# Ledger of designs, part 66: peptides against a protein of PDB entry 5A53

Target 1, 230 residues: chain A of PDB entry 5A53
Amino acid sequence: LVENVKQALFIPGQSCNKNLHDIMVDLSALKKPDMKRFNRKNDIHPFEDMSPLEFFSEKNDCSLMVLMTSSKKRKNNMTFIRTFGYKIYDMIELMVADNFKLLSDFKKLTFTVGLKPMFTFQGAAFDTHPVYKQIKSLFLDFFRGESTDLQDVAGLQHVISMTIQGDFQDGEPLPNVLFRVYKLKSYKSDQGGKRLPRIELVEIGPRLDFKIGRIHTPSPDMVTEAHKKP

## One batch from the design tools (peptide; aimed at target 1 E3 T83)

Design b2_p28_8_s2 (made by RFdiffusion4, then SolubleMPNN; from b2_p28_8, 14 letters changed)
Fold by OpenDDE base, seed 4:
Structure b2_p28_8_s2 (fold): chain B 230 residues (1-230), chain A 28 residues (1-28)
Amino acid sequence: as target 1 above (230 residues)
Amino acid sequence: MSYILEDEEGSLLVKDLQEISELMGKLS
């Protein structure tokens, strides 16, 4: 069963600013062609009322949404939402730190839209801690693209890397998640008369450090339904 | 042609950047 590629909707909130708009544009570029962006600001507060997001999910046939808001308490906040059957499955606030870099901050490289990324997750907590497991699951869902049994290596161009910034203990604030995107560059190296291909990773952006905010977890019933493969 | 297997969810997971280099190096 070729699972349909999940579509993403990017929504500027009422408090969306220029920086968030630029981040939205650059992050959504990685999701092309499977994304939509609203041009108008929408007054949505997902942790107070989820109904508007469910409405947008259904109307736009998008199971992934990102709401862009900014306040004194939650600066540069990207709320990532997943829906199942157009109902809210889970939500997580990821606030972008001020040290972000846009695509324009990196060397422009030729990039083919729509190719499947490779993923790397650095930090044991991505497999053990419930919040980081949710983040891992979310970003895999968000950028996985088409599902195929076999991927031709020739069709691979970029890597999405996520790293937990440092170690933490129980009761401590959760470390940031470092989001990085790299393009693979192949060089012909001449080593001892054998030209071995050398591969280098070149950061292409955007560069985002995510501070973890509020989380909404799915009901046990929704988890069960979402895992039922048809 | 070198192929990489997707996981059960259709994701291409790589352990580290070195593994990526090795995978791409097998194309030679």
Scores: peptide ipSAE 0.361, ipTM 0.852, DockQ to the pose 0.280
OpenDDE base, seeds 1, 2, 3, 5: peptide ipSAE 0.282, 0.356, 0.269, 0.279; ipTM 0.772, 0.853, 0.761, 0.792

Design b2_p28_8_s3 (made by RFdiffusion4, then SolubleMPNN; from b2_p28_8, 13 letters changed)
Fold by OpenDDE base, seed 1:
Structure b2_p28_8_s3 (fold): chain B 230 residues (1-230), chain A 28 residues (1-28)
Amino acid sequence: as target 1 above (230 residues)
Amino acid sequence: MSYILPDDFGSLLVKDLEDISRLMGELS
């Protein structure tokens, strides 16, 4: 299956502040070159009216969108939106905790733009709980890049790590999702008689702890259509 | 169309550092 890489549009909302802008810049850097950013603020309230987002999706040919807003109730809120056929498929609010770190907070390392990331998801709920399943699907979809079976070790530069912060029971508030990005350092090593690379992970940022907010899920009909294999 | 793909489709999913090492070894 050959599919074009999904394009992302980052939209500063009316309440977007400097911190959110910086977060937007750093997170969107991971999506380069398949990313667009608006420089102007847009008054969008996706959980009240989704029509403006559908319009932007179609106009910019972006099936991924991130709306940056901040309020007292929803501080540092990144609303992740996916569209199918330029119609809203799903949405999720992920609020960045105040303990975030920007790329500038880490040691500057050489980074090649456009390389395919590896993913790691820590927490059983990523496979069982509907909300965390959506998050997993979203981030894989967002940062997967080109779908190729031809992988080169040289092309494996970084890891996107997502961890559920602790265990939880039914009815309890959903734990935060810890978003981390690591660069790989690879060395030749002989482990157990097998020549396997020894790898070290170096955090490169951004560091984001996501608090889960409101969610929009697709209709069953839309799910069926969106999951059809071409 | 911007289809929603299975999680394992075209994605490099790893469990831990050891898994990464194995993957890199297999791809080298």
Scores: peptide ipSAE 0.464, ipTM 0.892, DockQ to the pose 0.849
OpenDDE base, seeds 2, 3, 4, 5: peptide ipSAE 0.386, 0.008, 0.395, 0.019; ipTM 0.859, 0.511, 0.886, 0.542

Design b2_p28_8_s4 (made by RFdiffusion4, then SolubleMPNN; from b2_p28_8, 13 letters changed)
Fold by OpenDDE base, seed 1:
Structure b2_p28_8_s4 (fold): chain B 230 residues (1-230), chain A 28 residues (1-28)
Amino acid sequence: as target 1 above (230 residues)
Amino acid sequence: MSYILPDEFGSLLVKDLNDISRLMGELS
């Protein structure tokens, strides 16, 4: 079953600024061709009223949405939303730290649009902690692309890496998630007369450190429905 | 031709960045 690739809609909020717009452009480039962007600002407050997002999900046939807002309390806030049946499934605020790097900050490399990424998740909490489980699930859904039964290594181009910044105990603030993107560069190295393929990882951007904000978790009923494989 | 099997959800998961080089080397 070739599951239809989930489509993403990037929405600039009313408070979207230039920096956040640039981040939006660069992050959304990784989702091409399965991405739409609004050019107009929209006054949406998802944690107050989710109805506008459900409307946009249905109207644009997008099950993934990212709302770009910025305030003093929530600077560079990317609210990631997933819908199921055009109803809100879950939401999470991920605030981009000021130390972000854009694609233009890295060496320009040729990049083929639409190739399937590899993923790495560093930190045990991605498998044990509910919030980090949600983040892992979200980013896998967001960037997985087409489902393939077998992937030719020759068709692999880049890696999306997510790292939990440090250890934490129960009750402590959740560490940031470090988002990094690397391109695979293959070299033929002659080491000792054997041509061993050497692969190097080159960071291509964007570089984003996500501070975790507010979360909306799905109802048990929605979880059950979403996990029902058709 | 070397192939990677996606997980049950169709994702290509690698343990860590170091394993990528190993994986690609073993699969070449």
Scores: peptide ipSAE 0.408, ipTM 0.859, DockQ to the pose 0.284
OpenDDE base, seeds 2, 3, 4, 5: peptide ipSAE 0.406, 0.412, 0.407, 0.411; ipTM 0.860, 0.861, 0.859, 0.861; seeds 3, 5 fail the geometry check

## One batch from the design tools (peptide; aimed at target 1 Y89)

Design b2_p29_3 (made by RFdiffusion4)
Pose (drawn by RFdiffusion4):
Structure b2_p29_3 (pose): chain A 225 residues (1-189, 195-230), chain P 29 residues (1-29)
Amino acid sequence: LVENVKQALFIPGQSCNKNLHDIMVDLSALKKPDMKRFNRKNDIHPFEDMSPLEFFSEKNDCSLMVLMTSSKKRKNNMTFIRTFGYKIYDMIELMVADNFKLLSDFKKLTFTVGLKPMFTFQGAAFDTHPVYKQIKSLFLDFFRGESTDLQDVAGLQHVISMTIQGDFQDGEPLPNVLFRVYKLKSYKSRLPRIELVEIGPRLDFKIGRIHTPSPDMVTEAHKKP
Amino acid sequence: PPDILPFFHEGDQKLAKAEREREEEEEEE
């Protein structure tokens, strides 16, 4: 009954550069094998016209899309896009801070591509705040991959960790979201003792503009059998 | 605005795909 794994399409915008491209490559690696990359630059402005994104979603059969854009106003801008029936479901701009680390900045460890990642979300706002609820929903939908009834414990290899940069009060600017990836190591104490090693990429997301779905589309996208 | 929730994600995707392929072959026959 469940759908196929959602495919991601990474799209360099007109203002995409090499540094932003490196971020795309390393992050796209976490999506393998359910990922495609465009090589050319495309003049796409999602909050002015959504038509091109819907076109690429249909013709490439990708329900997940990431646009790469950079200006001084919005530097290292990663616009995450989800579609339903090839129409836009929701959008959010996540801008990467300058303190980012790539895969090259971490010791390369053995890594089996295509395993189901673990998730940990740190921050009460991931359950109550509309903006952060969307982000939790986004990254769970984006990277969870294959849904299955069976889990091999040996397949529990890495965790995707997302942490809100401190608690906050209403009216203040929204804190950044800290994106971290760790490899698991387990030792004997039955339950194992767990330790973590960071493998990257390390990304601090600054929250930008947001598009939310209509109630009608939510009804269809979240219709129950 | 409505609450945004994760998309439906339950069951075995490999088995659901094999069942769909079998149903399609039966209909073609």

Design b2_p29_3_s2 (made by RFdiffusion4, then SolubleMPNN; from b2_p29_3, 13 letters changed)
Fold by OpenDDE base, seed 5:
Parts: C-alpha cells; structure tokens; sequence
Structure b2_p29_3_s2 (fold): chain B 230 residues (1-230), chain A 29 residues (1-29)
C-alpha cells in the first residue's frame, strides 16, 4: 500500500518576521516537493479559532500545516498542525530559540530532493512523555514521505536528529528539543584491507532549538478515526 | 502513530538497524 505523501502548507501569520520567513524557507526545503507556501500573511489564531486552518487544509489538500507567528511571549513561534479529514487532529507550538542557524550558515552540500530522511531521537521521554511522543509522531509524519518498501540504506542521504535538552522532573518546564540535520558521507576507509564503510555525519542545517509552547491534543474519537484509515 | 516501519527485507532490516545504531552512536559522540 503506497501511503499518500502528506502535503505540508506553510502559512505566514500576521506577525511573521524575517527570521521566521528564513526558517520557513529552509525547513520547507526539506519537505520538497510535498510543500506549499503562502506568500501573504494571514491573521490566524489557531488556539482561538481553528476553522481557518481547517478551511486551508481542505482547500489546499494539506494534512500538515505550519503557522509562523512571533510575539513577545511567543517569539519565533512555529505552530505545527495536523489534520485528519481536514479537521484539526493536533497542534503544537514550537518556538525557535535565537541561536538558530540557517542553511547558509553551513557548507553547501548537494543533496537529492525527495529522499526520505532517517530520524534519530535522543531522550527517553520521546517514548514515555505524551508531549514528546506527539513531537516524535509529528516530525516522523511530517518528513516520512512515501512509504516505499525500497528504503535502501544505500539511498540514505540525510539524518534528522532530535534531542531533548537535558533531564526534567514532573512539574518542571519541558526541556527544548534540539533539531539537527546531517548529511551522510560514506568514505571507503582503506583501513587494513577490510573496506569498512565509514559513515561521517556533516551538519547541513537548519539548526533549530525548539521551546515547547501550547498543545492541542486530539479527541479520543479523532484518534480512533485516524487509526482506522490505513 | 505513523511508525516509520523500516520496510527492509529481513536481511536489510538487520542492516538498517545496525546502521541506525551506528548513526545514533555517531550523533552522541
């Protein structure tokens, strides 16, 4: 069963700034060709009214959306939205810290567009904590692409690494998620006659540290419906 | 949860797991 590739829509909010725009461009490049971007700012407040996002989801046939907003309280905020049947499934605010790096900050490496990245997750909470489970699910869903049986390891070009920044206790603020993108370089090391393929990771960007904001979780009914469609 | 099922053939699944483990190790170093 070829699962249909989920399309992503990037939406500049009314408060979208240059930094968010640049981040949007770089992050969306990883989703090509399955990405659309709006050129105009839209006054959307998803935690107040979700109906505009549902409308955009349906109109653009996009089950993934990213709203770009910035305020004093929520600087460089990327709201990631998933829809099911063009209805809001879940939402999460991920605020990009000021220490972000763009693709232009790294050595330009050629990469093939459309290859599925490998994901790595560092932090036990990605498997145990509901918020980090949602983040893991979101990013896997966002960049999964076509489920081709032909995930030939030979075709692996890039790795997306997501790391929880430190330990946390109950009731403490949730640590940031460190988003890193690497290109795999295979070197034939001639070490000692056994051609051990040496794989090196080269960071290619963007580099994003995500602060977790507001979250909308799906209703039990939506979860059940989403799991019924293969 | 969209689990990325690595659709590797059994031999490729082991290889993919091994490569993932190598990658995870490289990212921790």
Amino acid sequence: as target 1 above (230 residues)
Amino acid sequence: SPEIKPFYHEGDQKKAREEREKLEKLLKE
Scores: peptide ipSAE 0.020, ipTM 0.468, DockQ to the pose 0.028
OpenDDE base, seeds 1, 2, 3, 4: peptide ipSAE 0.006, 0.008, 0.008, 0.000; ipTM 0.374, 0.374, 0.348, 0.258; seeds 3, 4 fail the geometry check

Design b2_p29_3_s3 (made by RFdiffusion4, then SolubleMPNN; from b2_p29_3, 15 letters changed)
Fold by OpenDDE base, seed 3:
Structure b2_p29_3_s3 (fold): chain B 230 residues (1-230), chain A 29 residues (1-29)
Amino acid sequence: as target 1 above (230 residues)
Amino acid sequence: APEIKEFYNEGNQKEARAKREKELEEKLK
């Protein structure tokens, strides 16, 4: 079965700066070969008018989009958009905190392009809270697509870790999501004359702490339609 | 209609973190 891998489009907004561009380059490298990037800035305000994003989704055949914008209120903002039938399904603003690290800040490691990452999620809210459920769904959809075939396990090279930064109660502000990327490194260790396989996790970047901004949730009708299509 | 909600307030986020850190320190004592 040829997996229907979702294509991603990265869009620099009018307010995109150098830091956001560098983050875009590094994050999009993890989505290769299933990624497109615009070279020109586009004036898009998705929470005011979604029609330009629907146009880009259809024109580029991309069901995933990331808009890079920055303002005083929403610094280093990555708006993640999903479409269904080239119509907006959901949106979420994830603002990158200033403590980010790029791939150049880590030891350069060779990796095979096109291997699907394994995900780990730390925090009960990823399964219970609507916003964190959307984040979990989004990132799984973004990097894995629809099927995790057993063949993907044989090619496991990367681990993406997502952690909710602390506990929260009802009515409290939502904690940040800590995004970390690791490479699996296999070693043969000789313990007592037996070669034991040892696996180590090496951080490769980027390192991103996401602040949660605005969200657009799908309509119940669109949820039903999206689950009917395999 | 699709609902747009805003969840991030920087002031409230800092206060909530400081409260959680203090509560964690008190549990570790």
Scores: peptide ipSAE 0.242, ipTM 0.743, DockQ to the pose 0.012
OpenDDE base, seeds 1, 2, 4, 5: peptide ipSAE 0.171, 0.238, 0.220, 0.179; ipTM 0.703, 0.718, 0.730, 0.699; seed 5 fails the geometry check

Design b2_p29_4 (made by RFdiffusion4)
Pose (drawn by RFdiffusion4):
Structure b2_p29_4 (pose): chain A 225 residues (1-189, 195-230), chain P 29 residues (1-29)
Amino acid sequence: LVENVKQALFIPGQSCNKNLHDIMVDLSALKKPDMKRFNRKNDIHPFEDMSPLEFFSEKNDCSLMVLMTSSKKRKNNMTFIRTFGYKIYDMIELMVADNFKLLSDFKKLTFTVGLKPMFTFQGAAFDTHPVYKQIKSLFLDFFRGESTDLQDVAGLQHVISMTIQGDFQDGEPLPNVLFRVYKLKSYKSRLPRIELVEIGPRLDFKIGRIHTPSPDMVTEAHKKP
Amino acid sequence: GTTLEEEDLLKTTEELAELMGEIFTEPIN
């Protein structure tokens, strides 16, 4: 009954550069094998015209899309896009801060591609705040991959950690979201003692513009059997 | 749907919830 794994399409925008491309490559690796990359630049402006994104979603059968854009106003801009029936469901701009680290900045460890990641979300706002609820929903939908009834404990290899940069009060600017990836190590103490090693990429997301679905589309996208 | 600019994010949680509508933390179908 459940759908196939959602496919991701990474799209360099007209203003995409090498540094932003490196961020795309390393983050796209976490999506393997359910990922496609475009090599050319495309003149796409999602908050002016959504038509091209819906077109690419249909012709490439990708319900998840990431547009790469950079200006001084919005530097290292990663626009995450989800579609339903090849129409736009929601969009959010996540801009990467300059303190980012790539896979090259971390010791390369053995890594089995295609395993179900673990998730940990740190921050009460991920459950109550509309913006951060969308981010939690986005990254769970984006990277969880295959749904299954069976889990091999030996397959529990890495965790995707997302942390809000401190608590905050209403009216203040929205804190950044800290994207971290760790590999698990376990030792004997039955329950193991767990330690973590960072493998990257390390990304601090600054929150930009947001597009939310209509109630009608939410009804269809979240319809229950 | 509703689109929000960056200055709109300075609203209270209640005002944002009324503006953005119901937000689910689960994957879409």

Design b2_p29_4_s1 (made by RFdiffusion4, then SolubleMPNN; from b2_p29_4, 9 letters changed)
Fold by OpenDDE base, seed 5:
Structure b2_p29_4_s1 (fold): chain B 230 residues (1-230), chain A 29 residues (1-29)
Amino acid sequence: as target 1 above (230 residues)
Amino acid sequence: GVTLEEEDLLKSVEELEKLMGPVSTEPIK
């Protein structure tokens, strides 16, 4: 069964700055080889007109897109877009906080391209709250693709951790999502003659704290169509 | 006090331990 790995397109918007470009490079590196990047800035306003994104989805055969924009109101904004049948399924703005760390800020570790990450989600809202459910679904689609039930532990190289930053009540601003990437190191510790397998987590970056912005939710009809197993 | 980052890491470790067994964390230098 050829896993239909979703392809991602990274698009610098007109307001894309150096920091966003660097973030784009680092985040997109985790999606290799299933990633394309535009080198030119594109004047796209997805919450005003979605047509350019649908066009790019079709022309590049990408069901995942990330638009990089920055403004005073929406600094370091990564708009994540999913398409179904090259039509917009959902969108979410995730603004990167200024405390971000790039891959260059971490110890360079060798990484095998093409291995699927393990995911960890911290926060009950990932399973209960509509916005965090969308974020969970999005990142699973983005980096893992179709979940094979059997995590081949032998193929596990890295972990993506997503944590909701604190508790919140209804009507309060949604807490940030903390995005962290770790490499797994398996070593046999010689403790007392029993080689216990120990796993070490080493952060490899990027480190991103996402502030949640605007959201576009799919129509009920598109939800129904997207969940129809072929 | 455990930084928010350390708390996040600890929670991640707990979840990983459930899946894979004991996990050790290195502090980011």
Scores: peptide ipSAE 0.023, ipTM 0.532, DockQ to the pose 0.025
OpenDDE base, seeds 1, 2, 3, 4: peptide ipSAE 0.019, 0.020, 0.014, 0.017; ipTM 0.511, 0.516, 0.462, 0.488

Design b2_p29_4_s2 (made by RFdiffusion4, then SolubleMPNN; from b2_p29_4 with T2V T12S T13V A17E E18K I23V F24S)
Fold by OpenDDE base, seed 2:
Structure b2_p29_4_s2 (fold): chain B 230 residues (1-230), chain A 29 residues (1-29)
Amino acid sequence: as target 1 above (230 residues)
Amino acid sequence: GVTLEEEDLLKSVEELEKLMGEVSTEPIN
């Protein structure tokens, strides 16, 4: 079953600022061509009323949404939303720290649009902690695209790295997630007559440190329905 | 110095290279 590529909708909230707009542009570039962006600000408060997002999901046929808002309490906030059957499945607030870097801050490298990124996850909590499991699932779902055969490994141009910033114990604030994007450069190394491919990683941006905010988790029933392979 | 993050990523890439090298007998041009 070839899972159809999930479409993403980027929604500037009423409080969307220039920085968030720029971040949105750069992050959404990684989702091309499978993304839409609203040009107009929308007054949406997803943790108060989810109905506008469900409406946008259905109207735009997008199962992924990102709402950009900013306040004193939640600066540079990207709310990631997933829907199932145009109903809210889960939501997570990821606030971009002020140390972010845009694509323009890196050396411009040509990349083919639509190639699937590889993912690397650093931190055991991505496999054990429910919040980080959700983040891992979200980003895999967001950027994985269509199921690719082994042949698509040859076409891998990008690596998305997600790192949990340090260790934490129960009851401590959840560490930030460091989002990094690298381009793979394959070099033919002439080491000893066997052409071993040497891969160099070059950071291409954006560079985002995500502070975790509010979370909406799916109901057990929705989890069961979403995992039912047709 | 390569950050721990970069080192871990490099290791992952090396593992991927090995996997690709085992699967791809043809040099990626």
Scores: peptide ipSAE 0.018, ipTM 0.495, DockQ to the pose 0.022
OpenDDE base, seeds 1, 3, 4, 5: peptide ipSAE 0.016, 0.017, 0.016, 0.016; ipTM 0.501, 0.471, 0.447, 0.427; seed 4 fails the geometry check

Design b2_p29_4_s3 (made by RFdiffusion4, then SolubleMPNN; from b2_p29_4, 9 letters changed)
Fold by OpenDDE base, seed 5:
Structure b2_p29_4_s3 (fold): chain B 230 residues (1-230), chain A 29 residues (1-29)
Amino acid sequence: as target 1 above (230 residues)
Amino acid sequence: GVDLEEEDLLLSTEELEEKMGPVYTEPIN
């Protein structure tokens, strides 16, 4: 089944600044061609009123949204939203740390638009902890591209790596998630007649360290509905 | 000098998993 690629809408909030705008541009480039961006700021507070996001989801036919806001308490905040049937499914705040790097900070490697990323997740909590499970699910859903039954390995040119920064115990603040993007370079080493494929990963950006903020989880009913394959 | 010829070798998912750990191309349902 060729599942329709989920479309993403990037929305600058009223408090969106230059840094967030630049981050938005670079992150959204990874979602091309299945991405829309608003040029105008919108005053949206999703944890107070979700109705504007549901409206935008329906009007733009986007099941993925990212709201860009910044405050003293929530600096460089990217709120990731998923909808099902144009209703809010889940939300998570991911705040970008100040040590971020843009695509311009890396050597420009020719990146072919529309290639399917591979994903790696480092940290056991991605499979056990509900928040990190949501993050894993979100990013897989966000960037997987066209689902084809045929694993066209030929279309896999980059790797999105997500790492939980350190161990944590119950009751401790959740560690940051380190977002990295690599281009896969394959080299044939001519060592002694055995062509061993050598794979090198070259970081291409952006580099983002995400601090986890507020979360909205779906109702059990919505989970059941969303897992029903149409 | 190891002349690394850049061949566009498509790495299999298996080869990538050996180097980087589990590789996902689709959401885990």
Scores: peptide ipSAE 0.022, ipTM 0.524, DockQ to the pose 0.031
OpenDDE base, seeds 1, 2, 3, 4: peptide ipSAE 0.046, 0.017, 0.020, 0.018; ipTM 0.582, 0.451, 0.436, 0.458; seeds 1, 2, 4 fail the geometry check

Design b2_p29_4_s4 (made by RFdiffusion4, then SolubleMPNN; from b2_p29_4 with T2V K11L T12S L19K I23V)
Fold by OpenDDE base, seed 2:
Structure b2_p29_4_s4 (fold): chain B 230 residues (1-230), chain A 29 residues (1-29)
Amino acid sequence: as target 1 above (230 residues)
Amino acid sequence: GVTLEEEDLLLSTEELAEKMGEVFTEPIN
């Protein structure tokens, strides 16, 4: 089954600022060529009315959306939205901490656009805690790219790492999710005649620490439909 | 679906699982 690559739409909200715009540009670069961006700000409040997002999903044929908003309460907020059948499946607010780094903060490395990244998830909660499970699902869905056969390991250029920042207990605030992007760099180590390929991970950005905000979950029926094997 | 506010994120893993329902880590189709 050739799984169609999901298209992403990046939407500047009315409160989108320069920092969010820059973050949007850099994050969306990782989704190229399967990405659209609006150049105009849109007054969308997804937790109040989801209808505009469903409309945009259908109109743009994008099952993934990211809304960029900022307020005093929710600074640098990226609302990630998934749709199923152009209906809202889930939403999650991920607020970018002020310590973010843009692609321009890293050494420019040439990369092939459109290659599927490898994901790494650090933290047991990604498999056990429902919020982090949703985040894991979202990012896998967002960046999985084309369903590639085993041969794509040879084409692996990027690693997206997501780490839960520290341990937490029940009743404690949910730790941030540390989003990091690495490029695999192969070095020919000239150590003593046997060229052992050395692979190094080089951070390429963006570097984003996500604080978790509001969440909208799918209905059980939508979960069932969305996970049916075709 | 349900909406969780930031305060709801302080619920226990069990309470969140009940409120959110079954969450799969697999991408949706």
Scores: peptide ipSAE 0.715, ipTM 0.977, DockQ to the pose 0.886
OpenDDE base, seeds 1, 3, 4, 5: peptide ipSAE 0.711, 0.707, 0.092, 0.711; ipTM 0.976, 0.975, 0.624, 0.976; seed 4 fails the geometry check

Design b2_p29_5 (made by RFdiffusion4)
Pose (drawn by RFdiffusion4):
Structure b2_p29_5 (pose): chain A 225 residues (1-189, 195-230), chain P 29 residues (1-29)
Amino acid sequence: LVENVKQALFIPGQSCNKNLHDIMVDLSALKKPDMKRFNRKNDIHPFEDMSPLEFFSEKNDCSLMVLMTSSKKRKNNMTFIRTFGYKIYDMIELMVADNFKLLSDFKKLTFTVGLKPMFTFQGAAFDTHPVYKQIKSLFLDFFRGESTDLQDVAGLQHVISMTIQGDFQDGEPLPNVLFRVYKLKSYKSRLPRIELVEIGPRLDFKIGRIHTPSPDMVTEAHKKP
Amino acid sequence: DLLEKIEEEILEQMEDWDKYQNYFSEYEI
């Protein structure tokens, strides 16, 4: 009854550069094998015209899309896009800060591609705040991959951790979201003692513009059998 | 401190995996 794994399409925008492309490649690796990358630059402006994104979603059968864009106003801009029936469901701009680390900045460890990641979300706003609820929903939908009734404990390899940069009060600017990836190590104490090793990429997301779905589309996308 | 919280939450997920998989599936469209 459940759908196939959502496919991701990574799209370099007209203003995409090498540094932003490196962030795309390393982040896209976490999506393997359910990912495609475009090589050319495309003149796409999602908050001016959504038509090209809906076109690429249909012709490539990708319900998840990431547009790469950079200007001084919005540097290292990653626009995450989800579609329903090849129409836009929601969009959010996540801009990467300059303190980012790539896979090259971390010791390469053995890594089995295609395993179900674990998730930890740190911050009460992930459950109550509309913006951060969308981010939690986005990254769970984006990276969870295959849904299954069966789990091999040996397959529990890595965790995707997302932390809000401190608590905040209403009216203040929205804190960044800290994207971290760790590999698990377990030791004997039955329950194991757990330790973590960072494998990257390390990304601090600055929140930009947001598009939310209409109530009609939410009803269809979240319709229950 | 944060890494310790993450490690405790990972261990809780390993103890009751089906609970967390049912919970995470609610966030998919």

